# Designs tried in a protein design run: peptides against a protein of PDB entry 4Y8H. Part 53

Target 1, 196 residues: chain A of PDB entry 4Y8H
Amino acid sequence: TSIMAVTFKDGVILGADSRTTTGAYIANRVTDKLTRVHDKIWCCRSGSAADTQAIADIVQYHLELYTSQYGTPSTETAASVFKELCYENKDNLTAGIIVAGYDDKNKGEVYTIPLGGSVHKLPYAIAGSGSTFIYGYCDKNFRENMSKEETVDFIKHSLSQAIKWDGSSGGVIRMVVLTAAGVERLIFYPDEYEQL

## One batch from the design tools (peptide; made by RFdiffusion4, then SolubleMPNN)

Design b2_p19_2_s2 (from b2_p19_2, 7 letters changed)
Fold by OpenDDE base, seed 4:
Structure b2_p19_2_s2 (fold): chain B 196 residues (1-196), chain A 19 residues (1-19)
Amino acid sequence: as target 1 above (196 residues)
Amino acid sequence: MTATELSDFLLELKKKEMS
């Protein structure tokens, strides 16, 4: 798995590969590692697909309840819910989760929740088995306040490199763009990103 | 967490958002 979320000038973009692996088995079917928990709050999931999906489902429910009582939650609030659930279930999770969202007040925000259930606010975050191969690239190439196009390219190149070196990553690259304008879904296929 | 704990937790989060 290779996942990342990147803040940029107009919001935040989440990106993920789609490969699923179980032991030595590699499935190239499309796996959605980008999960909506609120209109403009999404997460990237790594580790156990079933476990992280369960967490995301619970978070979504909590945020729905929150919304009904208090209005739209902030991205920080969503991250806090994730953090609490991940901490409470840390003995049963092998998951790293990135929470990203957009609102008019805070703009694009990214929160990373590594194993153990801590939470860290960052301008961008990477996770998954493929992330180990691209820390250097991302550190070198990330810039704050990039354009949408620059950010898409950054994520595409980053994940392409991760996929290149990580046997557990591959398939298509999916992205979700969160801005004031709304939610946009992007997809890029191997024929495109392998040539980068 | 229990329903009560969840309610309290969400309320505290709301308070933090307002601060």
Scores: peptide ipSAE 0.160, ipTM 0.772, DockQ to the pose 0.040
Fold by OpenDDE base, seed 2:
Structure b2_p19_2_s2 (fold): chain B 196 residues (1-196), chain A 19 residues (1-19)
Amino acid sequence: as target 1 above (196 residues)
Amino acid sequence: MTATELSDFLLELKKKEMS
């Protein structure tokens, strides 16, 4: 798995490969690694597919409950819910989650929740088995306040490199763009990104 | 996390957002 989320000038973009190695895990539905928990709050999931899917489903439900009582939650609030659930289940979870969201006040934000249930706010985050291959590339090429197009290219190139070296990553590259304009879903196929 | 515990947790998060 290779997942990442990147803040940019107008919001945030989440990206993920699509290769699935469930092993002993039982998926309750066919979903990609980019999961909606609120209108403009999404997450990237790696590892323990069934467990992280259950966590995301619980978060989605509770953010809906939160919204009904208090209004739209911030991305930080969503990350805190993830953090608490991941911490409580840290002995059963074997992977991290990246939470990303957009709102008019805070713009695009990214929170990474590694094993153990800690939470870290970052301008961008990478995770999954493929991330180890692209830490250097991302560090060299990330810039703050990129355009949408620059950010899409950055994510596409980054994940392409991760897929190149990680046997557990592959398939299509999916992205979700969160801005004031709304939610946009993108997809890129191997024939395109393998040539980068 | 129980439903009650989660409700309390969400309430505390709301309070933090308001501060």
Scores: peptide ipSAE 0.153, ipTM 0.770, DockQ to the pose 0.046
Fold by OpenDDE base, seed 1:
Structure b2_p19_2_s2 (fold): chain B 196 residues (1-196), chain A 19 residues (1-19)
Amino acid sequence: as target 1 above (196 residues)
Amino acid sequence: MTATELSDFLLELKKKEMS
């Protein structure tokens, strides 16, 4: 798995590969590594698919309940819910989660929740088995307040590099763009990103 | 967590968000 989320001038973009490994089987099927927990709050999931899906489902429910009582939650609030659940289940959870969201007040925000249930706010975050191969690349090439197009290219190149080195990553690259304008879904196929 | 614990947790999050 290779996942990342990047803040930019107009919001935040989440990106993920689509490869799934079950036992010794590798599949390039479209998977739900980018998961909606609120209208403009999404997460990237790595590790145990079942466990992280359960966490995401619970978070989605809690945020819906929050919304019904208090209005739209902030991204920080969503990250806090994730943090609490991940911390409480840290003994049974082998997962890294990136929470990303947009609102008009805070703009795009990224929170990373590594194994153990800590939470860290960052301008961008990477995770998954493929991330180990691209820390240097991302550090060198990330810039704050990039345009949408620059950010898409940054994520596409980063994940492409991760896929090249990580046998557990591959398939299509999916992105979700969160801005004031709404939610946009992007997809890029191997024929395109393998040439980068 | 229980319904009461969840309610308290969400309320605290709201308070933090407002601060």
Scores: peptide ipSAE 0.143, ipTM 0.764, DockQ to the pose 0.040
Fold by OpenDDE base, seed 5:
Parts: C-alpha cells; structure tokens; sequence
Structure b2_p19_2_s2 (fold): chain B 196 residues (1-196), chain A 19 residues (1-19)
C-alpha cells in the first residue's frame, strides 16, 4: 500500500494505490483505500483492511452524531476520534491512517496516525509499505501552497515511485480533492504513471 | 470506549473546537 495526503493552496488532496495483497500474494480485487467519514473529511487507510474499515465506520457514525448535535466537525476533531480509537486498540490493531479534510476556517489539513495511536499534524503525510521508498523524493519536491495541478502531479509522481519499488503497491492511482468548491475524484492508470 | 464515554469525549472536543 502507498497512501498520502497533501495540503495545497486551495485545500487538500488524498491519494492512494489500489492493489490488494494477502501476505505476499496479489489478490484479484481493487481496494478503495480512500474513505469518506464526512462530506469534506476523508482518510487514507493502510494495514488491516478489516480493522481500519471498522474504525472508519465508527468514526463516520460518531461524526454524524456530532453533526446532529454541534454542527460540522473540524478535521482536527475527526483526527482526534481516529486517534482515540487507534490508541485504545493499539495492542490489537495494525493500522496506518491519514486523516485529511477541508473547511473554510482551517482550509486543508492533514493528520497522520501511525501505529501506536499518536497523532501528528503535517503539511503532507505519507504511509504504507511503499512510503519508505519516497521519503527522500517527497522531502525534495514538496512545496507549500502549490496549485491543484502541481499537487496532483506531485502525488502522481510520488505514488508512481512508491509503486515502482513496492511490490505491495500498484493498480490505479485514486485521488480525492477537497476544496471550497466541493469534492472531486480522480483516477490515473498504469499506462500513464509508469512513464513518469 | 462506551457510548456514554464517547459522547462525553465528543462534547469535550466541541468545547476545545470553540476555544
């Protein structure tokens, strides 16, 4: 798995590969690793698909309750719910989760929740087995306040490099763009990103 | 985390968000 989320001038973009593996084997399915927990709050999931899906479902439910009582939650609030659930289950949970969201007050925000259930606010985050191959690339090429197009290209190039070296990553690259204008879904196929 | 504990947790998060 290779996942990342990147803040930019107008919001935040989440990106993920789609390969599904069972141990060392590639399963014949496409996994959606980008999961909605609120209108403009999404997450990237790595690790145990069942465990992270259960966490995301719980978060989504609680954010719905939150909305009914208090209005739209902030991205930080969503990240805190994820953090609490991951921390309480850290001994039984293999999960790497990136939470990203947009609102008019805070703009685009990214929170990474690695194994152990800590939470870290970052301008961008990477995770998954493929992330180990692109720390250097991302550090060298990330810039704050990029345009949408620049950010899409940055994510596409980054995940392409991760997929190139990580056998557990591959398939299509999916992205979700969160801005004031709404939610946009993007998809890029191997024939395109393998040429980068 | 129980339902009551989670409700209290969400309330505390709301208070922090307003501060």
Amino acid sequence: as target 1 above (196 residues)
Amino acid sequence: MTATELSDFLLELKKKEMS
Scores: peptide ipSAE 0.183, ipTM 0.794, DockQ to the pose 0.042; fails the geometry check

Design b2_p19_2_s3 (from b2_p19_2, 8 letters changed)
Fold by OpenDDE base, seed 3:
Structure b2_p19_2_s3 (fold): chain B 196 residues (1-196), chain A 19 residues (1-19)
Amino acid sequence: as target 1 above (196 residues)
Amino acid sequence: MRATELSEFLKELKKKYMS
């Protein structure tokens, strides 16, 4: 798995590969590494597909209840709920989760929740087995306040490199763009990104 | 065994939370 989320001038973009591996984990029939938990709050998931799916479903329901009582939750609130669930189950849970969201007050935000259940707010985050191969590339090429197009290209190139080296990554590259304008879903196929 | 146990726990938690 290779996943990442990147803040940019107008919001945040999440990206993920689509390859499914079972390993020692229960794999779901349908893999969704980019998962909606609220209108403009999404997450990237790595690790056990079944376990992270259950966590994401709980978070989604929690945020729905939150909305009915308090209004639209912040991205930080969503990350806090993920953190609590991951931390309380850290001894048995293999999961890397990136939470990303957009709101008018805070703009695009990214929170990474690695193994152990800690939470870190970052301008961008990468995770999954493929991330180890692109830390250097991302550090070199990331810039703050990029345009949408620049950010899409950055994510596409980054994940392409991860896929080249990580046998557990591959398939299509999916992205979700979160801005004031709304939610946009993108997809890129191997014939395109393999040439990068 | 661990993964199965965790998955069952989370499924039960989901049911209780979403009920």
Scores: peptide ipSAE 0.060, ipTM 0.710, DockQ to the pose 0.314
Fold by OpenDDE base, seed 5:
Structure b2_p19_2_s3 (fold): chain B 196 residues (1-196), chain A 19 residues (1-19)
Amino acid sequence: as target 1 above (196 residues)
Amino acid sequence: MRATELSEFLKELKKKYMS
């Protein structure tokens, strides 16, 4: 798995590969590594698919209740809920989660929640087995306040490199763009990103 | 985390981050 989320001038973009590995088998399946928990709050999931899906379902449910009672939650609120659930279940959980969201007040925000249930606010975050191969590339090439197009290219190049070296990553690259304008879903195929 | 505990957690978060 290779996942990342990147803040940019107009919001935030989440990206993920789509490969699923089960034991010795590799399947280029469409997986829900990019998961909606609120209108403009999404997460990237790595590790135990079943466990992280359960956490995301709980978060989504409570954010819906939160909205009905208190109004739209902030990205920080969502990240805090994820953090608490991951921390309380850390002894039985293998999970890496990136929470990203947009609102008019805070703009795009990214929170990374590694195994153990800590939470870290960052301008961008990477995770998954493929992330180890692209820390250097991302550090060198990330810039704050990029355009949408620049950010899409940055994520596409980053995940392409991760997929190149990580046998557990591959398939299509999916992205979700969160801005004031709404939610946009993007997809890029191997024929394109393998040539980068 | 139980649903009731999470609800209380969210209430505290509201006080902290939505004031």
Scores: peptide ipSAE 0.107, ipTM 0.711, DockQ to the pose 0.044; fails the geometry check
Fold by OpenDDE base, seed 4:
Order: sequence, then structure tokens, then C-alpha cells
Structure b2_p19_2_s3 (fold): chain B 196 residues (1-196), chain A 19 residues (1-19)
Amino acid sequence: as target 1 above (196 residues)
Amino acid sequence: MRATELSEFLKELKKKYMS
């Protein structure tokens, strides 16, 4: 798995590969590692697919309840809910989760929740088995306040490199763009990103 | 952040799933 989220001038973009692995087998199935928990709050999931899906479902449900009682939650609020669930279940949970969202007050924000259930606010975050291969690349190429197009290219190149070196990553590259204008879903295929 | 609202919400969440 290779996942990342990147803040930029107009909001935030989440990106993920789609490969699923089971033991020594690489499945051709396309999996969705980008999960909506609120209109403009999404997460990237790595680790146990079943466990992280359950966490995301619980978060989504409770953010709906939160909205009914208090109004639209901030990205920080969503990250806090994730953090609490991951921390309290850390002994039975294999999960690396990146929470990203947009609102008019805070703009694009990224929170990373590694194993153990800590939470860290960052301008961008990477996770998954493929992330180990691209820490250096991302550090060298990330810039704050990039354009949408620059950010898409940054994520595409980063995940392409991760997929190149990580046998557990591959398939299509999915992205979700969160801005004041709304939500946009993007997809890029191997024939495109393998040539980068 | 709406600290009071979040605190109360997390308390209810903990009672439901983490007690």
C-alpha cells in the first residue's frame, strides 16, 4: 500500500494505489483506500482492510451525529475521533490512517495517525509499505502552496515511485481533491504513471 | 476547534464503544 495526502494552495489532495495483496499473492482487484467520512473530510487507509474499514464506518456514523448536534465538524475534530478509536484499540488494530479535509476557515489540513494512535498535523503525509521508498523524494519535491496541477503531479510522481519499488503497491492511482469548489475524483492508470 | 462540543462528543463515544 502507498497512500498520501498533500495540502496545497486551494485545499488538499489525497492519493492512493489500489493493489490488494494476500500473503504471497498479488490480486488484480482494484481496492479503494480513499474513504469518505464527511462531505469534505476523507481518509487514506493502510493495514488491515477490515479493521480500518470498521473504524472509518464508525467515524462516518458519528460525524453525522456530530453534524446534527453541533454543525459541520472540522478536520481536526474528525482526526480526534480517529485518534481516540485507534488509540483505544491499538493492541488489536493494525492501521496507518491519514485524515485530510477542507473547510473555509482552516483550508486544507492533513493529520497522520500511525500505529499506536498518536495524531500529528502536517503539511503533507505519506504512509503504507510503499512510503518507505519515497520519503526522500517527497521531502525534496514537496512545496507549500502548490497549485492543483502541481500537487496532482507531485502525488502522481511520488506514488509512481512507491509502486515501482514496493511489490505490495500497484494498480491504478486514485486521488480525491477537496476545495471550496467541492470534491473531485481522479484516476490514473499504469500505462500513464509507469512512464514517469 | 469547538473544544466543549468535541469533549462532550468524545465522552459519549467512549461510553458507547470503549467502556
Scores: peptide ipSAE 0.175, ipTM 0.763, DockQ to the pose 0.045
Fold by OpenDDE base, seed 1:
Structure b2_p19_2_s3 (fold): chain B 196 residues (1-196), chain A 19 residues (1-19)
Amino acid sequence: as target 1 above (196 residues)
Amino acid sequence: MRATELSEFLKELKKKYMS
């Protein structure tokens, strides 16, 4: 798995590969590594698919109830719910989660929740088995307040490099763009990103 | 504020989803 979320001038973009591994079998299927928990709050999930899906489902439900009582939650609120669930279940949970969202007040925000259930606010975050290969690349190439197109290219190149070196990553690259204009879903196929 | 609202909200649902 290779996942990342990047703040940019107009919001935030989440990106993920789609490879699924079960034993010795590798499937380049579209998976739900990019998961909606609210209209403009999404997450990237790595680790146990079943466990992280359960966490995301609980968070989504919490945020729905929160909305009914208090209005639209902030990205920080969503990250806090994730953090609480991950921390309380840290002894039985193998999960790396990146929470990203957009609102008019805070713009794009990224929160990373690694193993152990800590939470860290960052301008961008990477996780998954493929991330180990691209820390240097991302650090060198990330810039604050990039355009949408620059950010898409940054994520595409980063994940392409991760996929190149990580046998557990591959398939299509999926992205979700969160801005004031709404939600946009992007997809890039191997014949495109492998040539980068 | 939002942090206080979250705290109260989570308290209401702690048994069901967190413990």
Scores: peptide ipSAE 0.053, ipTM 0.693, DockQ to the pose 0.058

Design b2_p19_2_s4 (from b2_p19_2, 6 letters changed)
Fold by OpenDDE base, seed 2:
Structure b2_p19_2_s4 (fold): chain B 196 residues (1-196), chain A 19 residues (1-19)
Amino acid sequence: as target 1 above (196 residues)
Amino acid sequence: MRDTELSDFLLELKKKEMS
């Protein structure tokens, strides 16, 4: 798995590969690792698919309840709910979750929740088995306040590199763009990103 | 430090779980 979320000038973009692995083999299916928990709050999931999906479902439910009482939650609020659930279930969770969202006040924000249930706000975050191969690349190439196009390219190149080295990553690259304009879904295929 | 709205929300959830 290779996942990442990147803040940029107009918001935030989440990206993920789609390969599904179980043990030492690659499953013949595609996994959606980008999950909506609120209109403009999404997460990237790595680790146990079933467990992280359950966490995301619970978060989505809580955020709906939150919305009914207090209005649209902030990305930080969503991350806090994730953190609490991950911490309370840390003994049974093998998971890395990146929470990303957009709102008019805070713009794009990224929170990473590694194993153990801590939470860290970052300008961008990477996770998954493929992330270990691209820390250097991302550190060298990330810039604050990039354009949408620059950010898409950054994520595409980053995940492409991760996929090249990580046997547990592959398939299509999916992205979700969160801005004031709304939610946009992007997809890039191996024939394109393998040539980068 | 969490915002007050989140704190209130989580407190309510806790109360519901304990009831």
Scores: peptide ipSAE 0.129, ipTM 0.710, DockQ to the pose 0.044
Fold by OpenDDE base, seed 3:
Structure b2_p19_2_s4 (fold): chain B 196 residues (1-196), chain A 19 residues (1-19)
Amino acid sequence: as target 1 above (196 residues)
Amino acid sequence: MRDTELSDFLLELKKKEMS
């Protein structure tokens, strides 16, 4: 798995490969690695598919409850809910989760939740088995306040490199763009990114 | 007010999870 989320000038973009290598885990519902938990709050999931799906479903439910009581939650609120659930289940949870969202006040934000249930706010985050291969590339090429197009290219190139080296990553590259304008879903196929 | 709302929500969340 290779996942990442990147803040940019107009919001945030989440990206993920689509290859699934399921071992002993059984998933009742097949979902992609980019998961909606609120209108403009999404997450990237790696590790145990079944466990992270359950966490995401619980978070989505709680955010719906939050919305009914207090209004639209912030991305930080969503990350806090993820953090709490991951921490409480850390003994039985193999998960790397990136939470990303957009709102008018805070703009695009990214929170990474590694194993153990800690939470870290970052301008961008990468995770999954493929991320090991692209820390250097991302560090050299990331810039703050990129355009949408620059950010799409950055994510596409980054994940392409991760896929080249990580046998557990591959397939299509999916992205979700979160801005004031709304939600946009993108997809890129191997013939397009393999040459990068 | 938002911070108070978040705190209250998280507390209620914990209570529900413990039940």
Scores: peptide ipSAE 0.135, ipTM 0.720, DockQ to the pose 0.043
Fold by OpenDDE base, seed 4:
Parts: structure tokens; sequence; C-alpha cells
Structure b2_p19_2_s4 (fold): chain B 196 residues (1-196), chain A 19 residues (1-19)
């Protein structure tokens, strides 16, 4: 798995590969590693698919309850709910989760929740088995306040490199763009990103 | 600094988890 989220001038973009691995088997299948928990709050999931899906479902439910009582939650609020659930279940949870969202006040924000259930706010975050291969590339090429197109290219090149070196990553590259204009879903196929 | 709404919600969430 290779996942990342990147803040930019107009909001935030989440990206993920789609490969699924079960033991020694590799399947190039479209998998839901980018998951909606609120209108403009999404997460990237790595680790146990079933466990992280359950966490995301619970977060989505709690954010709906939050909305009914207090109004639209901030991205920080969503990250806090994730943090509580991940921390309380840390002994039975293999998960790296990145929370990303947009609102008019805070703009695009990214929060990373590694194993153990801590939470860290960052301008961009990477996780998954493929992330180990692209720390250097991302550090060299990330810039704050990029355009949408520059950010899409940055994520595409980063995940392409991760897929190149990580046998557990591959398939299509999915992205979700969160801005004031709304939510946009993007998809890029191997024939395109393998040429980078 | 957390807002009061977040603190109240997380506290209630913790109570439900303990019950």
Amino acid sequence: as target 1 above (196 residues)
Amino acid sequence: MRDTELSDFLLELKKKEMS
C-alpha cells in the first residue's frame, strides 16, 4: 500500500494505489483506500482492510452525530475521533491512517495517525509499505501552496515511485480533491504513470 | 486548546465506550 495527502493553495488532495495483497498473492484490483467520513473530510487507510474499514465506519457515524448536535465538524475534530478509536484499539489494530479535509476557515489540513494512536498535523503525509521508498523524493519535491495541477503531478510522481519499488503497491492511482468548489475524484492508470 | 463542543463530545464518547 502507498497512500498520501498533500495540502495545496486551494485545499487538499488525497492519493492511493489500489493493489490488494493476501499472503503471497497480489491482486491488481480497485480497492477503497480513500474513504469518506464527512462531506469534505476523507481518510487514507493502510493495514488491515477489515479493521480500518470498521474504524472509518464508526468515525463516520460519530461525525454524523456530532453534526446533529454541534454543526459541521472541523478536520481536527475528525482526526481526534480517529485518534481516540485507534488509541483504544491499538493492541488489536494494524493501521496507518491519514485524515485530510477542507473547510472555509482552516482550508486544507492533513493529520497523520500512525500505529499507537498519536496524531500529528503536517503540510503533507505519506504512509503504507511503499512510503519507505519515497521519503527522500517527497522531501525534495514538496512545496507549500502549489497549484492543483502541480499537486496532482507531485502525488502522481510520488506514488509512481512507490509502486516501482514496492511489490505490495500497484494498480490504479486514485485521488480525491477537496476544495471550496467541492469534491473531485481522479483516476490514473499504469500506462500513464509508469512512463514517469 | 480544544473547543468546548469537541471536549464535550469526546467525553461522551469515552463514557459510552466504558459502558
Scores: peptide ipSAE 0.134, ipTM 0.717, DockQ to the pose 0.042
Fold by OpenDDE base, seed 5:
Structure b2_p19_2_s4 (fold): chain B 196 residues (1-196), chain A 19 residues (1-19)
Amino acid sequence: as target 1 above (196 residues)
Amino acid sequence: MRDTELSDFLLELKKKEMS
């Protein structure tokens, strides 16, 4: 798995590969590594697919409840809910989660929640087995306040490199763009990103 | 985590957001 989220001038973009592995079996399939928990709050998931999906479902439910009582939650609030659930279940949970969201006050924000249930706010975050191969590339090429197009290219190149070196990553690259304008879903196929 | 505990947690987070 290779996942990342990147803040940019107009908001935040989440990106993920789509390969799944079960034991020694590698399959290229469409998987829900990018998961909505609120209108403009999404997460990237790595680790146990079933466990992280359950966490995301619980978060989604409680954010809906939160919205009905208090209004739209901030991205920080969503990350805190994730953090609490991951921390309290850390003994039985294998999870690497990146939370990203947009609102008019805070703009795009990214929070990473590694195994153990800590939470860290960052301008961008990477995770998954493929992330180890692209720390250097991302550090070199990330810039704050990039345009949408620059950010899409940055994520596409980053994940392409991760996929190149990580046998557990591959398939299509999916992205979700969160801005004031709304939510946009993007998909890029191997024929395109393998040539980068 | 019980629903009531999480609800209380969310309430506290709301207070922090408003402060």
Scores: peptide ipSAE 0.082, ipTM 0.643, DockQ to the pose 0.042

Design b2_p19_3_s1 (from b2_p19_3, 11 letters changed)
Fold by OpenDDE base, seed 1:
Structure b2_p19_3_s1 (fold): chain B 196 residues (1-196), chain A 19 residues (1-19)
Amino acid sequence: as target 1 above (196 residues)
Amino acid sequence: MEEIREENKKLTELVKKRL
């Protein structure tokens, strides 16, 4: 897996590859690793498909209940729920999660929750087995307050490099753009990103 | 008994889907 989320001028963009593995083998399955937990709060998932889906389902339910009682939750609130679940169940879970969201007050925010259930707020985050190959690239090329187009290109190039070197990453690159204007889904195919 | 446990562990790892 190669996943990332990047804050930019108008919000946040999440990105992910789509490859799955079964044991030591690449599974012939395309999975959507970008998961909605609220209208403008999404997550990137790495690790166990079952574990991360279960966590996301619980968080989604919690945020729905929260909304009914208190109104729209912040991205920080969502990250706190993820953190609690990941930390309390750390001995039974294999989950690496990036939480990203947009609201008018806080704009785009990114929280990374690695194995163990710690939480870190960052301008951008990368995770998954492919992330190890692109730390240097991302550090050199990330800029704060990029345009939407610049951010899409940054994510596309970053994930392309991760996929190139990580056997556990591949397929399509999916993105979710979260802004005041709403939610937009993007998809890029190998024929495009392999040329980068 | 130990051999069966190791085989079962290997089998369960092969069935796990990972992202």
Scores: peptide ipSAE 0.394, ipTM 0.722, DockQ to the pose 0.042; fails the geometry check
Fold by OpenDDE base, seed 5:
Structure b2_p19_3_s1 (fold): chain B 196 residues (1-196), chain A 19 residues (1-19)
Amino acid sequence: as target 1 above (196 residues)
Amino acid sequence: MEEIREENKKLTELVKKRL
């Protein structure tokens, strides 16, 4: 897996590859690793598909309950719920999660929750087995307050490099853009990103 | 019991889907 989330001028963009493995084999499935937990709060998932899906389902349920009682939760609230689940169950979970969301008060925010269940608020985050290959690239090329187009390009190039070197990453690149204007899903195919 | 648990563990690892 190669996943990332990047804050930018107008909000946040999540990105992911779509490859799934079963044991030592690549599964013939295009996986969606970008998961909605609230209207404008999403997560990127790495690690166990089952574990991360279970966590996301629980978080989604909690945020729905929260909304019914208190109104729209903040991204920080969502990250806190993820953190509690991941930390309290760290011995039984294989989950690396990036939480990202947009609201009018806080704008775009990114929280990374690596194995072990710590939580870190960052301007951008990368995770998954492919992330190891792109720390240097991302550090060099990330800028705060990029445009949507610049951010899409940054994510596309970053994930392309990760996929190039990580056998556990590949397929399509999916993105979710979260802004005041709404939610937008993007998809990029190998024929495009492999040439970067 | 232990033998069945070990076999089930091996099977679970074979079918484990990872992202």
Scores: peptide ipSAE 0.401, ipTM 0.728, DockQ to the pose 0.040; fails the geometry check
Fold by OpenDDE base, seed 4:
Structure b2_p19_3_s1 (fold): chain B 196 residues (1-196), chain A 19 residues (1-19)
Amino acid sequence: as target 1 above (196 residues)
Amino acid sequence: MEEIREENKKLTELVKKRL
């Protein structure tokens, strides 16, 4: 897996490859690793497909309960729920999660939750087996307050490089854009990103 | 119990889907 989330001028963009493996085999070429837990709060999933899906389902449930009682949760609240689940179950989970969300007060925010269940708020985050290949590229090319187009391009190039070197990453590049205007899903195919 | 857990662990690893 290669996943990332990037804050930008108008919000946040999540990005992911789409490969799922079972042992040495590619089980699914077009997996959706970008998972909604609330209207404008999403996560990127890496590690065990089952573990990360279970965590996301539980978080979604908690945020629905929260909403019914208190109104729309913040991205920080969502990240806290993820953190508690990942930390309390760290001995039984293989999950790397990036939480990203948008609200009018805090704008775009990114929280990374690696193995062990720590939480880190960052301007951008990368994770998954492919992330190791793109730390240098991302550090060199990330800028604060990019445009939507610049951010899409940054994510596309970053994930393209990760896919190139990581055998566990591939397929399509999916993105989710979270802004005041709403939620937008993007998809980019190999014929486009392999040429970058 | 431990033997069943170990067998289940092996089975889980064989069927494990990874992202």
Scores: peptide ipSAE 0.403, ipTM 0.740, DockQ to the pose 0.045; fails the geometry check
Fold by OpenDDE base, seed 3:
Structure b2_p19_3_s1 (fold): chain B 196 residues (1-196), chain A 19 residues (1-19)
Amino acid sequence: as target 1 above (196 residues)
Amino acid sequence: MEEIREENKKLTELVKKRL
């Protein structure tokens, strides 16, 4: 897996490859690793497909319950729920999650929750087996307050490089854009991003 | 018991769908 989330001028963009493996085999080429837990709070999933889906389902339930009692949760609140689940179950879970969300008060925010269940708020985050190949590229090319188009290009180039070197990453590049205007899903195919 | 646990862990990792 290669996943990332990037804050930008107008919000946040999540990005992911779409490869799923079982042992040495590619089980699915078009998996959706970008998962909604609230209207404008999403996550990127790495590790066990089952574990990360279970965690996301529980978080979604908690945020629905929260919404019914208190109104729309913050991205920080969502990240705290993820953290509790990942930390308390760290011995039985293989999960690396990036939480990203947008609200009018805090704008775009990114929280990374690596294996072990710590939580880190960052202007951008990368994770998954492919992330090791793009730390240098991302550090060199990330800028704060990029435009939507610049951020899409940054994510596309970053994930393209990760996929190039990581055998566990591939397929399509999916993105989710979270802004005041709403939610937008993007998809980019190998014939496009492999030429970068 | 520890050997069985390690084997089960390896088997679980082989059968798990990984992202």
Scores: peptide ipSAE 0.381, ipTM 0.734, DockQ to the pose 0.059; fails the geometry check

